# Designs tried in a protein design run: peptides against a protein of PDB entry 5VZU. Part 28

Target 1, 271 residues: chain A of PDB entry 5VZU
Amino acid sequence: GRTLEDIFHEHMQELILMKFIYTSQYDNCLTYRRIYLPPSRPDDLIKPGLFKGTYGSHGLEIVMLSFHGRRARGTKITGDPNIPAGQQTVEIDLRHRIQLPDLENQRNFNELSRIVLEVRERVRQEQQEGGHEAGEGRGRQGPRESQPSPAQPRAEAPSKGPDGTPGEDGGEPGDAVAAAEQPAQCGQGQPFVLPVGVSSRNEDYPRTCRMCFYGTGLIAGHGFTSPERTPGVFILFDEDRFGFVWLELKSFSLYSRVQATFRNADAPSPQ

## One batch from the design tools (peptide; aimed at target 1 I83)

Design b2_p16_4_s4 (made by RFdiffusion4, then SolubleMPNN; from b2_p16_4, 7 letters changed)
Fold by OpenDDE base, seed 5:
Structure b2_p16_4_s4 (fold): chain B 271 residues (1-271), chain A 16 residues (1-16)
Amino acid sequence: as target 1 above (271 residues)
Amino acid sequence: SEREKKLEELTKLFNA
């Protein structure tokens, strides 16, 4: 049977060939689309905009970071052989903060995997519960045209009223410890290290992070075959840098803000 | 395990 090494070697050869073909096609027929920077909002975690992402085998890619309420999105500006331009490479759930363990336990991939999978399960439960509430509300409005059947007046009888005393069982209201939403303390950065066995393109990633969130990344085969969302961790380092740990891929992508100022890149005001 | 092998195969067949 093909070894895992054979499959990887074939995949890498195909990927290199596809990249070469795609890169060579740039000489002949390019469709240019103007990209507008998303407007910044006061509640945005960081300024939205263009970031240079490091994808292991893909190299350097451009991603647009944007904010959509309690969600952030990374949209590919550059396509690759697996994921076309315009796809949402990452989706971040800003409701689900990931708490990284201490620096020693951060090296343990299984600990990070446990934490991420527990959050993934909570997100799935919340989606199922919210899906049920939206489903039940539509069913009741059938106007039963109740035909007025003339029900006759039958009269009957009167019976008895025993007096049973209401016992005042004063059940103490159990203090529902409202899980205090720990305010998003602009916390001092915590030490950060990649787990052992997570591949990075380089070791030059920030060793301190501000906060982490649950997210999903888009993966696909060559030609965007069998696209799926895999669990991961969004890591905010600073105003200009974030990372994404692809849990199933055991890979890390570092994103750095494109410092180039683009003239006339602001979205036209909706007239 | 067979699961680890399948995960490694998947990890090699799918890219971000």
Scores: peptide ipSAE 0.100, ipTM 0.731, DockQ to the pose 0.216
OpenDDE base, seeds 1, 2, 3, 4: peptide ipSAE 0.094, 0.075, 0.095, 0.089; ipTM 0.740, 0.719, 0.736, 0.732; seed 2 fails the geometry check

Design b2_p16_5 (made by RFdiffusion4)
Pose (drawn by RFdiffusion4):
Structure b2_p16_5 (pose): chain A 212 residues (1-129, 189-271), chain P 16 residues (1-16)
Amino acid sequence: GRTLEDIFHEHMQELILMKFIYTSQYDNCLTYRRIYLPPSRPDDLIKPGLFKGTYGSHGLEIVMLSFHGRRARGTKITGDPNIPAGQQTVEIDLRHRIQLPDLENQRNFNELSRIVLEVRERVRQEQQEGQPFVLPVGVSSRNEDYPRTCRMCFYGTGLIAGHGFTSPERTPGVFILFDEDRFGFVWLELKSFSLYSRVQATFRNADAPSPQ
Amino acid sequence: TEREEMLAEMEELYNA
């Protein structure tokens, strides 16, 4: 929904062109691999499926939310040269809720960082052996109309890598649940916010034979 | 370092 002008500035102009060129080399001679929608589950769930998500200058990407015990997974359906399609973009730890402060403390980025890194450490120990909401100051959000109220938060980690999916790594963050079908992820080391929203469209023949 | 370069790239992508 833009022209060459609104894009010629600039790192996105490059990424957009590469994509057009790269994808168009297929001239619709394509191979398709099977995917499934995730299993629904009652008590043990807060609702799976496909979501549209903001991935900075790459634009929106489609991400599948699925539940695997005390962890939720976000798997890329569409992706980018940094973190490709098919990868785990996010992992939400559902046993480590994070309390939301009043608005003024939510605004304080360092408080959020200290709190998140604390949980990361407690998690490393374990493994080794709704109210008003605002993003902290200094955290970017491409959307800006992110909901200003939220139901809960959890610790999670996101996968990052340089171009070519080089040296991928987990970085700490915080998952934010807004309503039944809108959620967010604060990328702590990037001071960046990804806003996700449910794909409302209905899909035929997409259920899996079983959880396994 | 390689990691600092990667983070700088990611910051440019996500904070644009």

Design b2_p16_5_s1 (made by RFdiffusion4, then SolubleMPNN; from b2_p16_5, 9 letters changed)
Fold by OpenDDE base, seed 4:
Structure b2_p16_5_s1 (fold): chain B 271 residues (1-271), chain A 16 residues (1-16)
Amino acid sequence: as target 1 above (271 residues)
Amino acid sequence: SEREKKLEELKKLFNS
């Protein structure tokens, strides 16, 4: 019978062969596009730039991290057999922070799954509500023909004044204790561990994270067939490292900043 | 389903 090792070996051979076929097919038809680094903004969660992703059999991939208001995007600089270059491999909703439980409960995949799926449903609701507001705003500019309805002078009706006494009832204002939004403690990292059953390429990932956000990852079949978004968690570790937990795939991708200074990689100033 | 088959294929790719 085929061992798990035989199946793994056959699968790795197929992936290597696919990578070889892809690279060989492009040898005569490589189009080069200049990539510019996105400008850093003060409100950016971290400095935007190039990150090296390491996940599974895909090997080493380069992703551009950029910030777009309350969204972050990971754009593939390197393509793979499933997702071509230039696609948004991850989209992060910076409005939807994921609060990780304590370290013990972080080992529970079902707990992480619950938290992520609850956020996913909130995001879907907000998208439905925002879609309705954009639809209703266009309908009201029907030209109200100002029919000049005439000035009829309707009259008099009268005076009556009675005296009703001021009852003093001094209802104590119940102190609505405004739950002080605890200032987002931007500074304290929390202990981090992958849930049981989430695959990582290695155990060498940061064991402390700054913050987490809801996000979606792009998945497709070979040749970019049936592309869809799958829910996940963006994990900010530090200024130079982030992760993505692919919830449905039960996998983790670690991304590390490319520590290179690129001359002339800044976007041309808009003339 | 076809989606489940695709997810299982992708899991193999990510976990190998």
Scores: peptide ipSAE 0.277, ipTM 0.882, DockQ to the pose 0.625
OpenDDE base, seeds 1, 2, 3, 5: peptide ipSAE 0.061, 0.053, 0.080, 0.065; ipTM 0.753, 0.748, 0.728, 0.712; seed 5 fails the geometry check

Design b2_p16_5_s2 (made by RFdiffusion4, then SolubleMPNN; from b2_p16_5, 8 letters changed)
Fold by OpenDDE base, seed 1:
Structure b2_p16_5_s2 (fold): chain B 271 residues (1-271), chain A 16 residues (1-16)
Amino acid sequence: as target 1 above (271 residues)
Amino acid sequence: SAREEKLKELKELFNS
């Protein structure tokens, strides 16, 4: 059979050829856009910046991670045949934390699927409710001519009295054993494993994660045909590594921080 | 569908 290396080389040649065909059709009229690194904020989950995808045969995949209040975004810096540069490959909802089960139950894809789909349904409900409140507020304040109707006087209605009978009924305090909220061990990462049947390029992903969030990933056909958002899980491993589990695709993408320092890459101050 | 194409692509990528 073809070796994995042969398949990789053939696929890389095809992708390079596709890229060449696309660029040649535009008579080399390429538009260049300057990329600026997003400013870091104290409340950012991790330092924003460039991350390298370690997945795929597409070569070097670069994503910009940025934070936007309760959302994080992965923006493609490198395009591929399906998704052009500048598209949001992942959108993360920082309001919707995913709690991973124990390590044994993490191997069960159906358990992860259940958890993610329950969160997706909550996100959908919140979007429907928030859409209703924005609609009602356009009440036509017609100009009510404030006719100055006169200040008739405050009548002093009276002081009725005191009867205080102290009914004793000594209802026994049922000991509601407050289930001790186990203090969220904020400091130690949780053991992490991919579910059975989730494909990863390398099994060399971190086996401990800090936290997880609900998110959506962008998928499309070649030439950005029929783009759609698919549910997934953002996995924060550490300050320099995150992953995305594509639930419907049963795949995992690992991203690692680009350690290169760029001079003059800071965003211009907002004028 | 875009899902099927991307799933095929990802399978090719992970199986390579």
Scores: peptide ipSAE 0.113, ipTM 0.774, DockQ to the pose 0.362
OpenDDE base, seeds 2, 3, 4, 5: peptide ipSAE 0.073, 0.090, 0.038, 0.017; ipTM 0.747, 0.758, 0.735, 0.580

Design b2_p16_5_s3 (made by RFdiffusion4, then SolubleMPNN; from b2_p16_5, 7 letters changed)
Fold by OpenDDE base, seed 4:
Structure b2_p16_5_s3 (fold): chain B 271 residues (1-271), chain A 16 residues (1-16)
Amino acid sequence: as target 1 above (271 residues)
Amino acid sequence: SEREEKLAELRKLFNS
């Protein structure tokens, strides 16, 4: 029978062959495009920039992390056989924080799956509701020809009536204990572990995370066939590291900031 | 399903 090793070897050979075919089909004609780093904003979760991912057989990937209001994006700088460069490999919804359970329950993949799928359903509902508001707003500008219906002078009536007594009923205001939204402890990391059955290429990932958010990853077949978004978890570890848990793939990708100062990498000011 | 096959291939890619 084919060993697991044989299957991995055949698969790696296929990927190398595909890479060779792709590079050869273009007769080494490479188009270079200048990439500009996104400007940092005060409200950015971390400094935007280039991050290096190393996960699976894709090897080394570079993504640009950028912030767009309540969304973050990981844009592929390096393409792969499935997803070309310039695609948004990850989209993060900064409105939908994921609260991880305790460290013991974090090992339960089904618990993480439940939490993520519940958030996914909320995001779908919000998208459906927001789609209706955008649709209804266009319909009301029908020019109501305000036909000037004439000023009929309707009259008088004066009626007086009476003294209703001040019933003192001192209904005690029930103290609605506003559950004090515990201020999101913006500074304390929580213990972090991958769920059992989530593959990581390296067990050397941060064991503490700052916060997690709902996100989607882009997946496609070879040649960018049937592209779709799959649910996942964006994990912010620190200023220089984040991860993405691909829920349906049961995989984890770690991204580390490219520790380089780029001269002239800032976007030219819009003239 | 075609989608399950695609996910199985992608799992091989990510977990290799």
Scores: peptide ipSAE 0.451, ipTM 0.935, DockQ to the pose 0.639
OpenDDE base, seeds 1, 2, 3, 5: peptide ipSAE 0.350, 0.419, 0.388, 0.442; ipTM 0.911, 0.928, 0.921, 0.934

Design b2_p16_5_s4 (made by RFdiffusion4, then SolubleMPNN; from b2_p16_5, 9 letters changed)
Fold by OpenDDE base, seed 1:
Structure b2_p16_5_s4 (fold): chain B 271 residues (1-271), chain A 16 residues (1-16)
Amino acid sequence: as target 1 above (271 residues)
Amino acid sequence: SSREEKLAELKRIFNE
């Protein structure tokens, strides 16, 4: 059988060949597309913008993070041999928070897998139920016979009156034990560790996260062959860092905000 | 299985 090393070597040769084909076929014709930074909204989970992937042998990976109501998107600004620029590398469902277990149970990949797959099943059920309601409404355009119903008159405004009885009833102040809603300490990060067997390019990832959400990641073969969405976990570390756990791939991608300020990069106001 | 495994491998190779 082929060794992992043989497969790696064949794959690296294919990448070099693809890079050569792409550079040679375009006769140095580079297509430039202007990108605009999305406007920030108060309800955005973090400030939208450019993030650098700290994963991959592909070199510099840039994604644009943007918010779209209850969804977030990571759009590739840089392409790779599998996924071209402009594709949505990650889609995050902000309706479906992932609750990570304690730090000990976070090392268990099967526990994370269970939690994510349960959320994936709920998302599928919600999509099936929402599809049924849209189908039934179109049927009964019965012929509206246009009968001209006549203009019958404005009946009058009767005046009824007065009575003001003052009933006293002094009901006792029942001790409403104010269940102190412990203010959900929404600000304290939880300890974070990757499950055993999840590959990270480096062990230098944040060991505390703010919150996690269900999401899907785009995967494809070379030349964008057979693209599909795989389940994963979006991990918000802080205002400038997020990660994505690719569940089926057992891999982790870390993204850090590009701190560069761009002049004239704001989206034109929608006219 | 085989496609997912190959695709996981390809992504691993790209992420190394």
Scores: peptide ipSAE 0.032, ipTM 0.682, DockQ to the pose 0.377
OpenDDE base, seeds 2, 3, 4, 5: peptide ipSAE 0.024, 0.021, 0.023, 0.022; ipTM 0.660, 0.621, 0.668, 0.628

Design b2_p16_6 (made by RFdiffusion4)
Pose (drawn by RFdiffusion4):
Structure b2_p16_6 (pose): chain A 212 residues (1-129, 189-271), chain P 16 residues (1-16)
Amino acid sequence: GRTLEDIFHEHMQELILMKFIYTSQYDNCLTYRRIYLPPSRPDDLIKPGLFKGTYGSHGLEIVMLSFHGRRARGTKITGDPNIPAGQQTVEIDLRHRIQLPDLENQRNFNELSRIVLEVRERVRQEQQEGQPFVLPVGVSSRNEDYPRTCRMCFYGTGLIAGHGFTSPERTPGVFILFDEDRFGFVWLELKSFSLYSRVQATFRNADAPSPQ
Amino acid sequence: SREEMLAEMSTLMNPP
């Protein structure tokens, strides 16, 4: 929904062109691999499926939310040269809720950082052996109409890599649940916010034979 | 390096 002008500034102009060129080299001679929608589950769930998500200058990407015990997974359906399609973009730890402060403390980025890094450490120890909401100051959000109320937060980690999917790594963050079908992820080390929203469209023949 | 990678990711995740 833009022209060459609105894009010629600039890093996105490049990424957008590469994509067009690269994808269009297929001239619709394509190979498809099967995917499935995730299993639903009652008590043990807060609702799986496909979501549209903001991935900065790459634009929106489609991400599948699925539940695997005390962890939720976000798997890329569409992706980008940094973190490709098919990868785990996010992992939400559902046993480590994070309490939301009043608005003024939510605004304080360092309080959020200290709190998140604390949980990261407690997690490393374990494995080794709704109210008003606002993003902290200094955290970017492409959307800006992110909901200003939220139901809950959890610790999670996101996968990052340089161009070419080089040296991928988990970085700490915090998952934010807004309503039944909108959620967010604060990328702590990037001071960046990704807003996700449910794909409302219905899909035929997409259920899996089983959870395995 | 990791620092270069973070700078790149920061630029991508935080466009002007």

Design b2_p16_6_s1 (made by RFdiffusion4, then SolubleMPNN; from b2_p16_6, 5 letters changed)
Fold by OpenDDE base, seed 1:
Structure b2_p16_6_s1 (fold): chain B 271 residues (1-271), chain A 16 residues (1-16)
Amino acid sequence: as target 1 above (271 residues)
Amino acid sequence: SREEILAELTRLFNPP
């Protein structure tokens, strides 16, 4: 029978062969698409733009991060043998924040899996409920014959009067010491560690995160076969760094802002 | 199958 090692070698050979075919056969048939940087909005979680990341065995990946109301999107700028350029590699639901446990429990992959799968089930329920409200509104408008209802006259409503002065009762100010809800310090990062058994190509990832959200990542076989979305966690580290935990793949991708400035890369104003 | 693709992709994402 094929060993796991044989399958891995066959797969790596196929990956290398595909990279070679893409490089050699398309030398004269390259399709170019102009990329525009998305405009920044005040309510964007971080500044949108280009990020460089590590995506599995593919090496360096470039993605465009953009914000679309309560969703964020990572769009592939670089293609790979599995997923072509222009595909949405990650979709983040900014409505569904993930609260990470304490640092000890963050090492437990099963705990992270439980939290993510509970949020995934809520997202599915909300999608099912929102689908039912859109269905009932197609009531049969039967042809209501437009009978001309007659113009009934404007009755003058009367000016009722000015009455009474109720009294002064001086109830004592009970000093309810409103326990000042300490404003949740929105700025303190939480300690962060990858669960045991989640692979990272670089162990030098940020050990503090600002916030996490539920998201889905796109996965596919070679040649974009059987594309599907898998659950994951978007991790915001800072203004220039985010991660994605691929839950089913037990993998972590780290993305860092491309610091290069591009001239004339702004999107044309919507006409 | 989905399981075969996930197993294959898991190897790509988690090279030994």
Scores: peptide ipSAE 0.022, ipTM 0.648, DockQ to the pose 0.527
OpenDDE base, seeds 2, 3, 4, 5: peptide ipSAE 0.022, 0.021, 0.019, 0.019; ipTM 0.636, 0.644, 0.627, 0.623; seed 2 fails the geometry check

Design b2_p16_6_s2 (made by RFdiffusion4, then SolubleMPNN; from b2_p16_6, 6 letters changed)
Fold by OpenDDE base, seed 1:
Structure b2_p16_6_s2 (fold): chain B 271 residues (1-271), chain A 16 residues (1-16)
Amino acid sequence: as target 1 above (271 residues)
Amino acid sequence: SREEKLKELTSLFNPP
């Protein structure tokens, strides 16, 4: 059988060959599209924009992060041999926050897998239930003949009276010390570590995260063959950094904001 | 199978 090493060498040869073919044959056939930066909204989790990231074996990628109500999207600006530019590399469900366990339990890949798969099943259930409510509303409005119903008279409602004094019963104030649920300090990051057996191209990732969400990543074979979405975790580190854990691939991608300023990159006002 | 595809994609995505 082919070894993992054989598959890797074959893949590297294909990558080199594809780069050579694109450079040598398509030099005059390049299609350019203008990219506009998405407008920022007050309710955006972080400022939208361009991020540079490490995506598996392909090296450096550029993605556009944008917000769409309760969803965030990472759109590929750079294509790779598997996934062309313009595809959504990640889709984040901002309704489904993932609570990471303590730092010890974060090292357990099976614990992260359990948490993510439980959220995935909830998302599937919500999608099935929301599909049923949209189906029943096409009741046949038969032509109801408008018979003119006659004007029935305004009956005067009677003024009921002023009755009685409720008594003073002085029930003792039982000091139920409501254990003040310490308001989950919305601003303190939690310690973060990758699970054992999750690969990262860069071991220098942030060791503290603000929050995590359920998401899906796009995976495909070469030439965008058999594309599918795989479950993962979006990890917000700070205003300029996020990660994505590819659960089934046991991989981590780190994305950092592109600090370059672009002139005339704002989207045209919707006409 | 889905598992064969995931193994292939995992090997391509995460070189050792």
Scores: peptide ipSAE 0.028, ipTM 0.706, DockQ to the pose 0.498
OpenDDE base, seeds 2, 3, 4, 5: peptide ipSAE 0.028, 0.027, 0.025, 0.024; ipTM 0.702, 0.699, 0.687, 0.682

Design b2_p16_6_s3 (made by RFdiffusion4, then SolubleMPNN; from b2_p16_6, 6 letters changed)
Fold by OpenDDE base, seed 5:
Structure b2_p16_6_s3 (fold): chain B 271 residues (1-271), chain A 16 residues (1-16)
Amino acid sequence: as target 1 above (271 residues)
Amino acid sequence: SREEKLEELRKLFNPP
């Protein structure tokens, strides 16, 4: 049978051929788009900007990290045969922090999978509940057909039914302990290791992380066929490095800030 | 299938 190596070589040849076709299509109208760096906000988890990511066989890719309230996004600046430039390669939910266990339990892929899938289910429930609130608000404008029907006066009688005593049962309002939003303590970095069976292109990844969040990665077939979101973990290492664990792919992508100073890369001030 | 697609993507993301 074909070895995993044979299959990988065939896919690499196909990817190289596709990259060659895309690059040799120099005669295709290459739309050069100027990239502007997102403006930084005080509440941004780290400074937004360009990051270089490692994606197994795809090689080095450039992603723009940006913040959108309680969400972060990685936008592809470089396309690949599966996912074109401009797509949201990663979407991070900054509401759903992932608490990593100790180093011993971090080696357990099934434990990470459990944690991520439990958060995915919570995110799904919140989306369903928020969808219902938006749906119910539209239903009540049934047209009041103002049918004028006039009919008559019947007066009948005042039956006085009796004295039901007001039981003052003072049900103490159970203190809904509002789960105190643990302030985003810029906590001391915790030890970090990849689970067994999660592949990294490079073993040289940071062995400490600041915090982790639930996120989704974009996956597609060649030519952007059947695009879907797959669950994962965003790992913030430091101001210049983050990772993404692709849970279903058992893969890790490391992203490092592009330190290149671009002249005039700042977004034009909205006039 | 979706699983076949995931397996092909695993091969791409996780080179041997």
Scores: peptide ipSAE 0.492, ipTM 0.942, DockQ to the pose 0.600
OpenDDE base, seeds 1, 2, 3, 4: peptide ipSAE 0.487, 0.450, 0.481, 0.483; ipTM 0.942, 0.933, 0.940, 0.940

Design b2_p16_6_s4 (made by RFdiffusion4, then SolubleMPNN; from b2_p16_6, 6 letters changed)
Fold by OpenDDE base, seed 2:
Structure b2_p16_6_s4 (fold): chain B 271 residues (1-271), chain A 16 residues (1-16)
Amino acid sequence: as target 1 above (271 residues)
Amino acid sequence: SREEKLEELTKLFNPP
């Protein structure tokens, strides 16, 4: 029987061969496109820029993180055998924060799965409602022909009588202890651990996170066949590190800021 | 199936 090491070795050879075939096929037709860094905005969750990802057998990826109002995007700068450069590898919905449970319940993959799938359903409902509002807004400009509907006379239904018994029962207003909205601890990170059965290439990931958001990741077969979006969790660790949990794939990708300074990489100011 | 999950994993991770 093939060992897990044999399977891993055969697979790594296949990926190296695929990477070689793709690079060799493109060697005759390499189009170079200039990449511009997105401008930083005050309302950006963190400084936008280049991040180095490490996940699975693909090894090293470069992703551009950018902010677009209530959405964040990870755009592939490096392509792989499945997903070409320039594709949006992750799309993050900054309206839909994921609340992680306590550290014990964070180990339960089914609990994380429940939380993410509930948020996915809310996002789907909001998209349907927003589609209906855009549809209904066009339909209502039909000319309201004000046909004067004749005032049918309101029949006087008879006044039933007065019986007035004043039962006293002075039930004390139970103090509705307003569940004090625990002030969103804006500053102190929550303890973080991956669920049991989520694979990470490295066990050396940050054990504290600032916040999490719902997102989707792009997956595709070799040569970008059957591309689809899979649900996941964007995890902000700090200013220079974020993660993505691929829920269906049971995998984790860690991204770290590229500390290299690029001269003349700023986008030209929109005139 | 295990094969479908392996195919899904192969779409992002070529898993061993």
Scores: peptide ipSAE 0.030, ipTM 0.675, DockQ to the pose 0.316
OpenDDE base, seeds 1, 3, 4, 5: peptide ipSAE 0.023, 0.024, 0.023, 0.028; ipTM 0.672, 0.673, 0.665, 0.668

Design b2_p16_7 (made by RFdiffusion4)
Pose (drawn by RFdiffusion4):
Structure b2_p16_7 (pose): chain A 212 residues (1-129, 189-271), chain P 16 residues (1-16)
Amino acid sequence: GRTLEDIFHEHMQELILMKFIYTSQYDNCLTYRRIYLPPSRPDDLIKPGLFKGTYGSHGLEIVMLSFHGRRARGTKITGDPNIPAGQQTVEIDLRHRIQLPDLENQRNFNELSRIVLEVRERVRQEQQEGQPFVLPVGVSSRNEDYPRTCRMCFYGTGLIAGHGFTSPERTPGVFILFDEDRFGFVWLELKSFSLYSRVQATFRNADAPSPQ
Amino acid sequence: EREEILAEMHELMNPP
């Protein structure tokens, strides 16, 4: 929904062109691989499926939320040259809720960082052996109309890599649940916010034969 | 290498 003018500034103008060129080299001669929608589950769940998400200058990407015990997974359906389609973009730890402060303390980025890194450390120890909401100051959000109220937060990690999916790594963050079908992820080391929203469309023949 | 990746991702995740 833009022209060559609104894009010629600039790093996105390059990424957008490369995508157009690259994808269009297929001239619709494509191979398709099967995917499934995730299993629903009662008590043990807060609702799975496809979501549209913001991935900075790459624009929106489609991400599938699925539940695997005390962890939720976000898997890329569409992706980008940094973190490709088919990868785990986010992992939410559902046993480590994070309390939300009053608005003023939410605004303080360092409080959020200290709190998140604390949980990361507690997690490393374990493995080794709604109310008003606002983003902290200095955290970017491409959306800006992110909901100002939220139901809960959890510790999670996102996958990052340089161009070409080089040296991918988990970085700490925090997952924010807004309502039944909108959620967010604060990328702590990137001071960046990704806002996700449910794909409302219904899909025929997409259920999996079983959880395995 | 990690610092370079963070810089790149920072620019990509936080476009003007």

